# Peptides against a protein of PDB entry 5HOI, part 311

Target 1, 351 residues: chain A of PDB entry 5HOI
Amino acid sequence: FRYMPFSPAGTPFGFTDRRYLTMNEVGYVSTVKNSEQYSITVSFFDVGRFREYHFEDLFGYDLCFLNEKGTLFGQSKTGQIQYRPHDSIHSNWTKIIPLQAGERITSVAATPVRVIVGTSLGYFRSFNQFGVPFAVEKTSPIVALTAQNYRVFSVHYSQFHGLSYSLSELGTSSKRYYKRECPLPMSLPNINSDMKKDANLDYYNFNPMGIKSLFFSSYGDPCIFGSDNTLLLLSKWRSPEESKWLPILDSNMEIWKMSGGKETTDIHVWPLALAYDTLNCILVKGKHIWPEFPLPLPSEMEIRMPVFVKSKLLEENKAILNKKNEIGADTEAEEGEEDKEIQIPVSMAAE

## One batch from the design tools (peptide; made by RFdiffusion4, then SolubleMPNN)

Design b1_p28_4_s4 (from b1_p28_4, 12 letters changed)
Fold by OpenDDE base, seed 3:
Structure b1_p28_4_s4 (fold): chain B 351 residues (1-351), chain A 28 residues (1-28)
Amino acid sequence: as target 1 above (351 residues)
Amino acid sequence: SSHEEFLEELLANSNKKPANPELVERVQ
């Protein structure tokens, strides 16, 4: 296992000179390799609210976090971070994070009020929006971060214990934990089954955890979207004993339903954000599981508990078709071969 | 909380809602 720099919904270069550093509901950050330098573009979905901007990157930023007020950049090896407000009224700032030998920045997050840096050694560093430090804490190795307002969702990895998560509030005087290094019931990428396609191996080498994104919902609930393409939401996190992960969307099941039960291998969900009852996402058509250039327009996928079993739905449809053929053998109505969409039953009663 | 009640109702009704037609057209 190797700790890699993680950014929410970031894409690999693949065979190209360009990639997305991050994307979410606000917009997308791209980088293009130009010889020994990079050109970074910060683009927005709401073109009326924000103006697209670009700059030359001489440092090779491999970490990014976008919010409604600015963009945080990081360089995983050198420890350099830069915050760029979208509004030109506020100054950019740069800081070097002290790193030990072999330590990497693994993730960065920024809100309008906080900047967070996590490392492969488990250093958790907090700052205000102006880069003034609050605290340094030693945790288990951090693999991913997201933040909303004062709240931070962190994912940790141990070779012995697997994935864990923390949920914390970064007040003015102290850090409060709602959850502290609790087990995270997310499936890891299966190297033996999933990596048979070169494109999946390229993505695994870029992101060994298979965390496509993590974010807070519009209600402030921690969400994570793994390699299994299931959206997990942490419910009841204010009550430590009642808190549970809910599988609120199986995106592979939803794509399969939308295709009329046809097995599709070229349609992929790329998560951006959860707004109320809809996953904002990019529908990726093609060989790669990640969006290429140009970026497709975002799509909205309604959240739903994955209760349907594909095999049962296929058996039920075969049984319905057999009954229709038995009844229809007595009536020579040449009703044409209409594309037999799988009728998804409204209630599979769990017996 | 009103949000937990909304989430429980959403999850209970999730299987009864039709697929979003615009999303179906984008997948086709």
Scores: peptide ipSAE 0.086, ipTM 0.654, DockQ to the pose 0.634
Fold by OpenDDE base, seed 2:
Structure b1_p28_4_s4 (fold): chain B 351 residues (1-351), chain A 28 residues (1-28)
Amino acid sequence: as target 1 above (351 residues)
Amino acid sequence: SSHEEFLEELLANSNKKPANPELVERVQ
């Protein structure tokens, strides 16, 4: 295992000179290699609200977090961070995070009021939007961060304990924990099954945790989207005893339903955000599980609890087809059984 | 909370809503 720099919905370079550093509901940040330099572009989905901008990156920023007020950049090895407000009224600022030998910045997050830096040694550093430090805390090794307003969702990794998460609120004078290093019930990438495709190996080398993204929902609930393409939402997090992870979307199941029950291996969901009852996502068509260039238009996928069992749906549809064939036996249309679209019943009532 | 009620309703109604038509057209 290696600690890799994580950014929400960031993509690898693969065999290209370009990648997305991050993307969410606000927009997308791309970087292009030009010899030893990088050209960074910050693009927005709402072109009426925001103006696209670009700059030359001499540092090789490999960490990014985009919000409605600015973009945070980080360099995992050097510890350099830069915050760039979208509005020209506010000045950019740069800071060096002190790193120990072998320490890496693993994730960064920014809100309009907070900047957070997490490291491979579990240093959690908090700042205001102007780079003024609040605190330094040592936690378990941080592998991913996201933040909304004053709240931070952090994912931690231990070789002994696996994945854990924390949910905290960064007040002016104190950090409050709602959850502190609790077990995260997310499946890790299966090296033996997933590595059969070269594209999956490239992605695993870029992101060994398989966390495609993490964000807060529009309601302020922590969400995580893993390598299993399941969206997990942390419900009832204000009540420590009642807090649970809900699988609110199996995107593989939804793609399978939308394909009429055909196994599709070339359509992939790339998560951006959860807005109310819809996952904002990029539908990726092709060999890679991540979006390439140009970025496709975002799509909305309605969230649904994965209560359907694929095997039962297939058995029920076979039973319906067999009954139709027994009733229809007088018409000689030997149209091959294989190509019949599975009519997915709209109302599998929960028993 | 209105959101907890929404998640309970989502669980209860998960099987009743059609897939997003625009998404279906993009997958086909």
Scores: peptide ipSAE 0.106, ipTM 0.667, DockQ to the pose 0.628
Fold by OpenDDE base, seed 1:
Structure b1_p28_4_s4 (fold): chain B 351 residues (1-351), chain A 28 residues (1-28)
Amino acid sequence: as target 1 above (351 residues)
Amino acid sequence: SSHEEFLEELLANSNKKPANPELVERVQ
């Protein structure tokens, strides 16, 4: 295992000279590798509200976080961070985060009021939007960060304890924990089963935790989307005893239903954000599980708890087919093995 | 809270809604 730089919905280079550093509901940040430099472009989905901009990156930023007010960049090895407001009224600022030998920045997050830096040694560093430091805390090794307003969702990893999470609020005077290094019930990528495709190995080398993205919902709930393509939402986080992770979407199951029960291996959900009852995502068609260039238009997927067992749906569909064949067995018509769409029984919609 | 009610409604209704037709067309 190696600590890799994580950014929400960031993509690997793969076989290309370009990748997405991050993407969410606001937009997408791309980087193109030229021989000795990078060209970064910050693009937006709302082209009426924001103007696309680009700049030369001489540092090789490998960390990014986009919000409605600016973009935070980071270099995992050097500790350099840069905040670029989208509006020219506010100045860009650059800072070097002190790193120990072998320490890496593993994730960065930014809100209009806070900048957060997490490291492979578990240093949690907080700043205001102008790069003025508030505090440094030592936690378990940080592998991912997201933030909304004053709230921070952090994912931690220990070789002995696996994945944990924290939910905290960064006030002016103190950090409050709602959750502190609690177990995160997310499956890690299975090297033996998933590595059958070269594309999965490339993605695993880029992101060994398999966290495709993490964000806060429109209601301010922590969400995480893992390698299993399940969206987890942390419910009741204000009540420590009642708080639970809800699997609110199995995207593989939803794709399988949408395909009429066909096994599709070339359609992938790439998560952007959760707005109310819809997952904003990119539907990726192809060999790679991540979006390539150009970026497809975002899609909305309605969230649904995975209550259906695929095997039961297949058994029920077989039972329906067998009943149709028993009724049809009096007519000798050699109707071929047509790819009969799995009719999801309406009865499962009524209870 | 209105959000807890939403999550309870989402739990109750998760089985009932048909797949979004527009998403089906994008997957085909």
Scores: peptide ipSAE 0.070, ipTM 0.643, DockQ to the pose 0.680
Fold by OpenDDE base, seed 4:
Structure b1_p28_4_s4 (fold): chain B 351 residues (1-351), chain A 28 residues (1-28)
Amino acid sequence: as target 1 above (351 residues)
Amino acid sequence: SSHEEFLEELLANSNKKPANPELVERVQ
């Protein structure tokens, strides 16, 4: 197993010169290979509130986290991090994170008040928004981070224990845990079944945990979207004994319903954020499970508990069709299978 | 909170039909 740099909704290069370093509800960060350097662009969905900007990256940043105030960049091998405020009034800062031999930065997160760095050896480093360090903690190896305000959702991996998660709050004087290295009920990518397609192997090599994204909901609940395309929400996390993961959306099931019960292999949900009762996402059409260039407009998908089994829905639909055919014996209306274009609600955040 | 009520309603609606057994087994 190799620890790879993770960023929320980051995409691989694949066979291209470009990829998304990260994307969320605020916007998307892209990088383009230009010989020995990279050109980074920070783009926003709310073009009225934010101005797109670009810069030359001589370090090859492979980690990114975007928030409403700035962008955090990281280089997994060198330990370099850079924070770039969106507002030019505030100064950029750069720092080198000390790494041991073979240690990698595996994830970074930034809020308007905190910067977090996680490593393959489980070093959890916290800073303020100006890069002033608070603490260093040793945890299980960190594979993913997200943060909202003072809260941090971390995913850990052990070869012996699999996936775990922590939920913590980074106060001014101390770190509080709501959850500490608890089992994460997320399936890892199935190498044997899913790797039949080259595109899945490329994605697995980029992201061996299959975590497409993790974020906090608009209500401040930890969310994770794995390789099974299920959105998990951590409910009741303030009550450690009552806390549970809720499968609030099976995106494969929703795509299947939206497609009229047709098995589609060319439509993929790429998660951005959870706003109220809707998953903000990119609907990817094509061979790759991740968005390519240009980025499609964000779409909204209503969250629904996966209470339906495909087989039962197919049986119920067959039973409804059979009843319609028993009642309608006299009208040979060949209603042609019009390819009902999937009306996908577009997120209003892209206007 | 309105969100806790929404999650409770979402859960209550999930209990009206058998949840997908494969997803329930992963959460237990």
Scores: peptide ipSAE 0.100, ipTM 0.588, DockQ to the pose 0.068

Design b1_p28_5_s1 (from b1_p28_5, 17 letters changed)
Fold by OpenDDE base, seed 2:
Structure b1_p28_5_s1 (fold): chain B 351 residues (1-351), chain A 28 residues (1-28)
Amino acid sequence: as target 1 above (351 residues)
Amino acid sequence: MEELKKELERREEKRKKAAKQLQELLKE
């Protein structure tokens, strides 16, 4: 096993000169090899809100994270990171992460308020959006990161314990753990069964964990999409004793149903994001399980979770908050209501 | 009621679009 640079929904070069560094609901970042340099393009799905931009990359960025405010780039071997705001109001910044001999940056994440760097030795480094450092923590080796607002979902790998995960919040003064290096019930790629196809070997060499993507849902629930093409969602993460991984979508079974029971062995789901009750994804046809160029239009696959209750309760909670603010009741109660997990009624969780 | 109906219609349109995209891919 080798620690490889991971970015959410990143694709290998394969036999081409181009790949996707990352993609999500905001857009997609591509890189093209041009002799000794790379050309990076940051593209958006909402072309009315954002303007596509490109730049020359002399460093060979192999890590990327895209959010609504900017793009974080990283070079796994040199430790260089760059944050590029999408607007021209804020300046780009560059830093070098100090790496030990043989250490690699394995994953990076960025929100509008935080930048996170994880390494093969388990150094977890946090920064604000301007690159001001907060802390350095030593964890188990980090293989993947995602973040939303102040929350970080990290995946760890140990040769002795396999995959684990952490869920943490990066406040102003301290890091809070909701989950700390708990077992992750995700299957690793089976080298012997899946590698009979050369295309699967190329992907395994690029991503040996088989994590196609990880993200937070629109409700702030951690999600992971593995090599088994099952979308896992962490439910009840605020209650340590009640927290569980839910298999909310078997994408292979869903494609099979949507086809009317036809053979669909050449159709693949490439995950982007979970928006309410729909998985945003790219449908890929062919030998490669990842999208090629040009990028197909995103598709939406419905998940089985009764998300109607979550949306309605969020709207009701917002309406209650707005009424409290109109009545001039003291603001100290707001932090406690956002932290109430929307309880899905047991009757709907069984369908 | 109207918002729920609009959201159901939006979901049905999205499902129809995804099914159409899949059927287009299955014809190639």
Scores: peptide ipSAE 0.274, ipTM 0.791, DockQ to the pose 0.359
Fold by OpenDDE base, seed 3:
Structure b1_p28_5_s1 (fold): chain B 351 residues (1-351), chain A 28 residues (1-28)
Amino acid sequence: as target 1 above (351 residues)
Amino acid sequence: MEELKKELERREEKRKKAAKQLQELLKE
């Protein structure tokens, strides 16, 4: 087994000289191989808010994380990282992460306030946005990272225990754990069934964990999208005993429904972000399960809470409404049709 | 009310766009 560099929604080169290093709701980062160099382009979906920029990469960055303030790059083998603000006001900074023999940077994440580096030996390194180090912690081997504000969602892999996850907050003085190396109920890619097509083998070699993307929802909930094309959301993470993974979208089933029940075996969802009740994604057609060039415009797929959770939310909302009516609060009950898709209350997602 | 209506309209437009994109992909 080799620990491969992971970036959210990153794509392999395949048979091309170009790939996406990362993509999310903010934009997409591409790299093109030019002989011994790489040309990196940072592109944005909101072209009115951000200007596309490019630079020559002499290091061969294979890790990337994009946020609203900047882009973090990393080189998995050399340990080099670079942060590039999108604005011209703040300077770029570069740092070398010390790596042991055979150690690799496996994932990087950046927020406007934190930079995080995870390694194949389980070194978790935290920095501020200026590259000043806070701490080094030893964890189980890190395979994926994402971060939002001060919160970090990390995925770990052990040969003995499989996949685990942590959810932590990187304060100024200390790291707080909400979850620490808890079992992650995500299936690993099945080499024997799925690898019948060369394109699937190429993707497996690029990403052996099958984690297509890892992000926080707009409500601050950890989300993971695996090789099974199911979006998992961690609910009730503030309550350690009540915390659970919710399968909030089967993307294959949703494509099938949206097609009117047609064969959709060549159509794939590539996840970007979860915004409220919609998965922002790229719809991909073809042999490759990942987007090629040019990048299609993002699509939004509605999340479907499992029927049991939806029914329970209906009962809880009806019970809350009945209690409000008993208390004589003039809540204009909009008699909205019973079949309205229950939005996950912000409280139930984030509590 | 008006902000909620605008958000619902925005979501509906995005859903219609996704359905259109899928239909375009299904024709290729």
Scores: peptide ipSAE 0.277, ipTM 0.787, DockQ to the pose 0.314
Fold by OpenDDE base, seed 1:
Structure b1_p28_5_s1 (fold): chain B 351 residues (1-351), chain A 28 residues (1-28)
Amino acid sequence: as target 1 above (351 residues)
Amino acid sequence: MEELKKELERREEKRKKAAKQLQELLKE
């Protein structure tokens, strides 16, 4: 196993000179290898709000995080990071993260107010948007980061304990944990079954954890999309004892349904973001599970909870209704609620 | 009521667009 640089929805070069460093709901960052240099392009889906820009990269940035205010770049081996605001009002800044022998930056994240750097030795480094450091914390080895506002979702890997996650808030004075290195119930890529196709080996070498992306939902819930093509959402994270990972979308099953039950073994979902009850994604056709160039237009897939989760929510809702009826609240039980597609209530995402 | 209807219409339009994109990919 090697700690590889991770960026949300980043793609490998494969046999090409170009790849996506990252992509999300805001846009996509591409890099093209030009001899010893790289040309980076920051592109946006909302062309009315943002202007595409490019620059020459002499450092070979292999880490990226895009937000609505800027782009963070990182070089995993050298420890160099660069923040580039989209607006010309704020200056670019560059910083070198001190790395120990064999240490790598494994992931970077940026919000309009925070910059986060995670390493293969578990150094968690926090900065403000201007690159002023707040703290350095030692955690389990960090393999992935995402952030929204002041909140950070971190994924950790231990050879002994597998995958874990943390959810923290980076206030002005202190870091608060909502979750600290809790078990992450995500399946790792199965080398023996999935590696029968050379294209899967290339992706595994690029991303051995199989984490295609991680993000916060529009409601502020941590989401992760693994190699099993299942979208997991962390529900009730404010309540330490009630917090659970919900499999809110099986993307393979959803593609199969949307196709009318056709063979869809060559169609892949590439996750961008979760906006309300829709997964923003790229639909990819071909041997590679990742989008190539040019980038297809994003698709929106509606969240469909697995029948088992729907049944539990029906039972929970029936139990709540029965408890309300026992309390003598004359809520007219409209008999027609049994056939309503139980969507994840916005309340279950917000609590 | 009207906002909920607009949101349901928006969701249905998004579903139709995604289904169309998938059908286009299935024809290639």
Scores: peptide ipSAE 0.280, ipTM 0.787, DockQ to the pose 0.371; fails the geometry check
Fold by OpenDDE base, seed 4:
Structure b1_p28_5_s1 (fold): chain B 351 residues (1-351), chain A 28 residues (1-28)
Amino acid sequence: as target 1 above (351 residues)
Amino acid sequence: MEELKKELERREEKRKKAAKQLQELLKE
C-alpha cells in the first residue's frame, strides 16, 4: 500500500498529458504536462459568475481543492501549498508545509475561511484563508479531506483497522469533534475482482482507496462516493447515538433505470456534488471510469431521500426562530437553535 | 402549494435532462 495524493473527483493522467486535479459544483481544475512544467487551468460551470484563468506550474501540483472564493494547490512530496483567489482583490499566497522523512501531503481542503492540510503520518494542519496557522493535531493517517465553512470531513486509513472518518468544526478558539475516527462502512477496491481491466489498475494506482469524491451536501451533511459507485451520506451527525451512513444513491442502478433497463456497463458516474436532492455528476462513457477531455456537461441524478423535507423544516425552523425573536427571547438561545439538526421523519427516509 | 409544484417541476426537468444526456451517450 502507498499513500497517494487525493483531491475530490481528481483523475489520473493515464496515457495522456492531461488530467483533472479536482472538480465539483463550482468548476474543474485541469493540468497539462508541458515537458517538465505544467499548465493549470481553473474553469467554472457558471461562466457568468467566474472568469476562467490559467498559470504555469513549475512545482507539479498534484493536490487541489476548488471553492467559490479560490483554489488551493498542493505538492504532496515537497509540502508546497498555494492559495489562489478567483478575484484580483486578494493576493495569492504560497507556503511550505514541513514534512518528515517519507511524509506526504495526502489531501488538502479550503473554504472561504479555512485551509486544511492532511498528511500520511496523520498530521492535521489548519489555517485561515490567508495561510495563518491555527493548530497542528496528530491523528490516524489522513487519506482524504473536504471542508465546508468551518466543518471538516476527514477520512483516515489504518492498515489494521481500515477506513475511519472524523467530522470536526474549526472554530476561532478550538476544534470541536462531532465524530472522531469512527469506522467508515465503505468497501475498498478489490484488487482481485476489479483489476481484470487495465483501466481499473491505472485508477487503483492513482487512488488505492477508491474514493472518487468527498464533499458536503448543500445541507452540510458529509458525503462520500467510493469504488462501489454508491453515494453515502452521514445522517444525524449532530446526535452521536443516532448518526448513521445512508446509501442514498446506487449510481449503477440509477443509470440502469434511466436507460430503461439496458446494459450500461460502459457508463460511469463521476460525482461532483450533492445539491439538495440531486447528485451533480459527469456521465462518462468508455473504458475509463473517469472523464476525459473535453469535460462533458454535468448531469443531475435524483436521490431517494426526500430532501424537500429538510428545506421545509429549515424554513419552519427559521419561521420559529423569527417568531421567538419577535417575542423578545434572549439572544443566547439563537446560536444553539441554528445548529439544531433537521430531523427527517422516519417515514420519509424509508421510501 | 405553489412552491411544492415549482420544486416538483424543477425535479422533473432535471430528470428529463439527465435522461436525455444518457440517451445521447447510449447512441455514441
Scores: peptide ipSAE 0.283, ipTM 0.796, DockQ to the pose 0.393; fails the geometry check

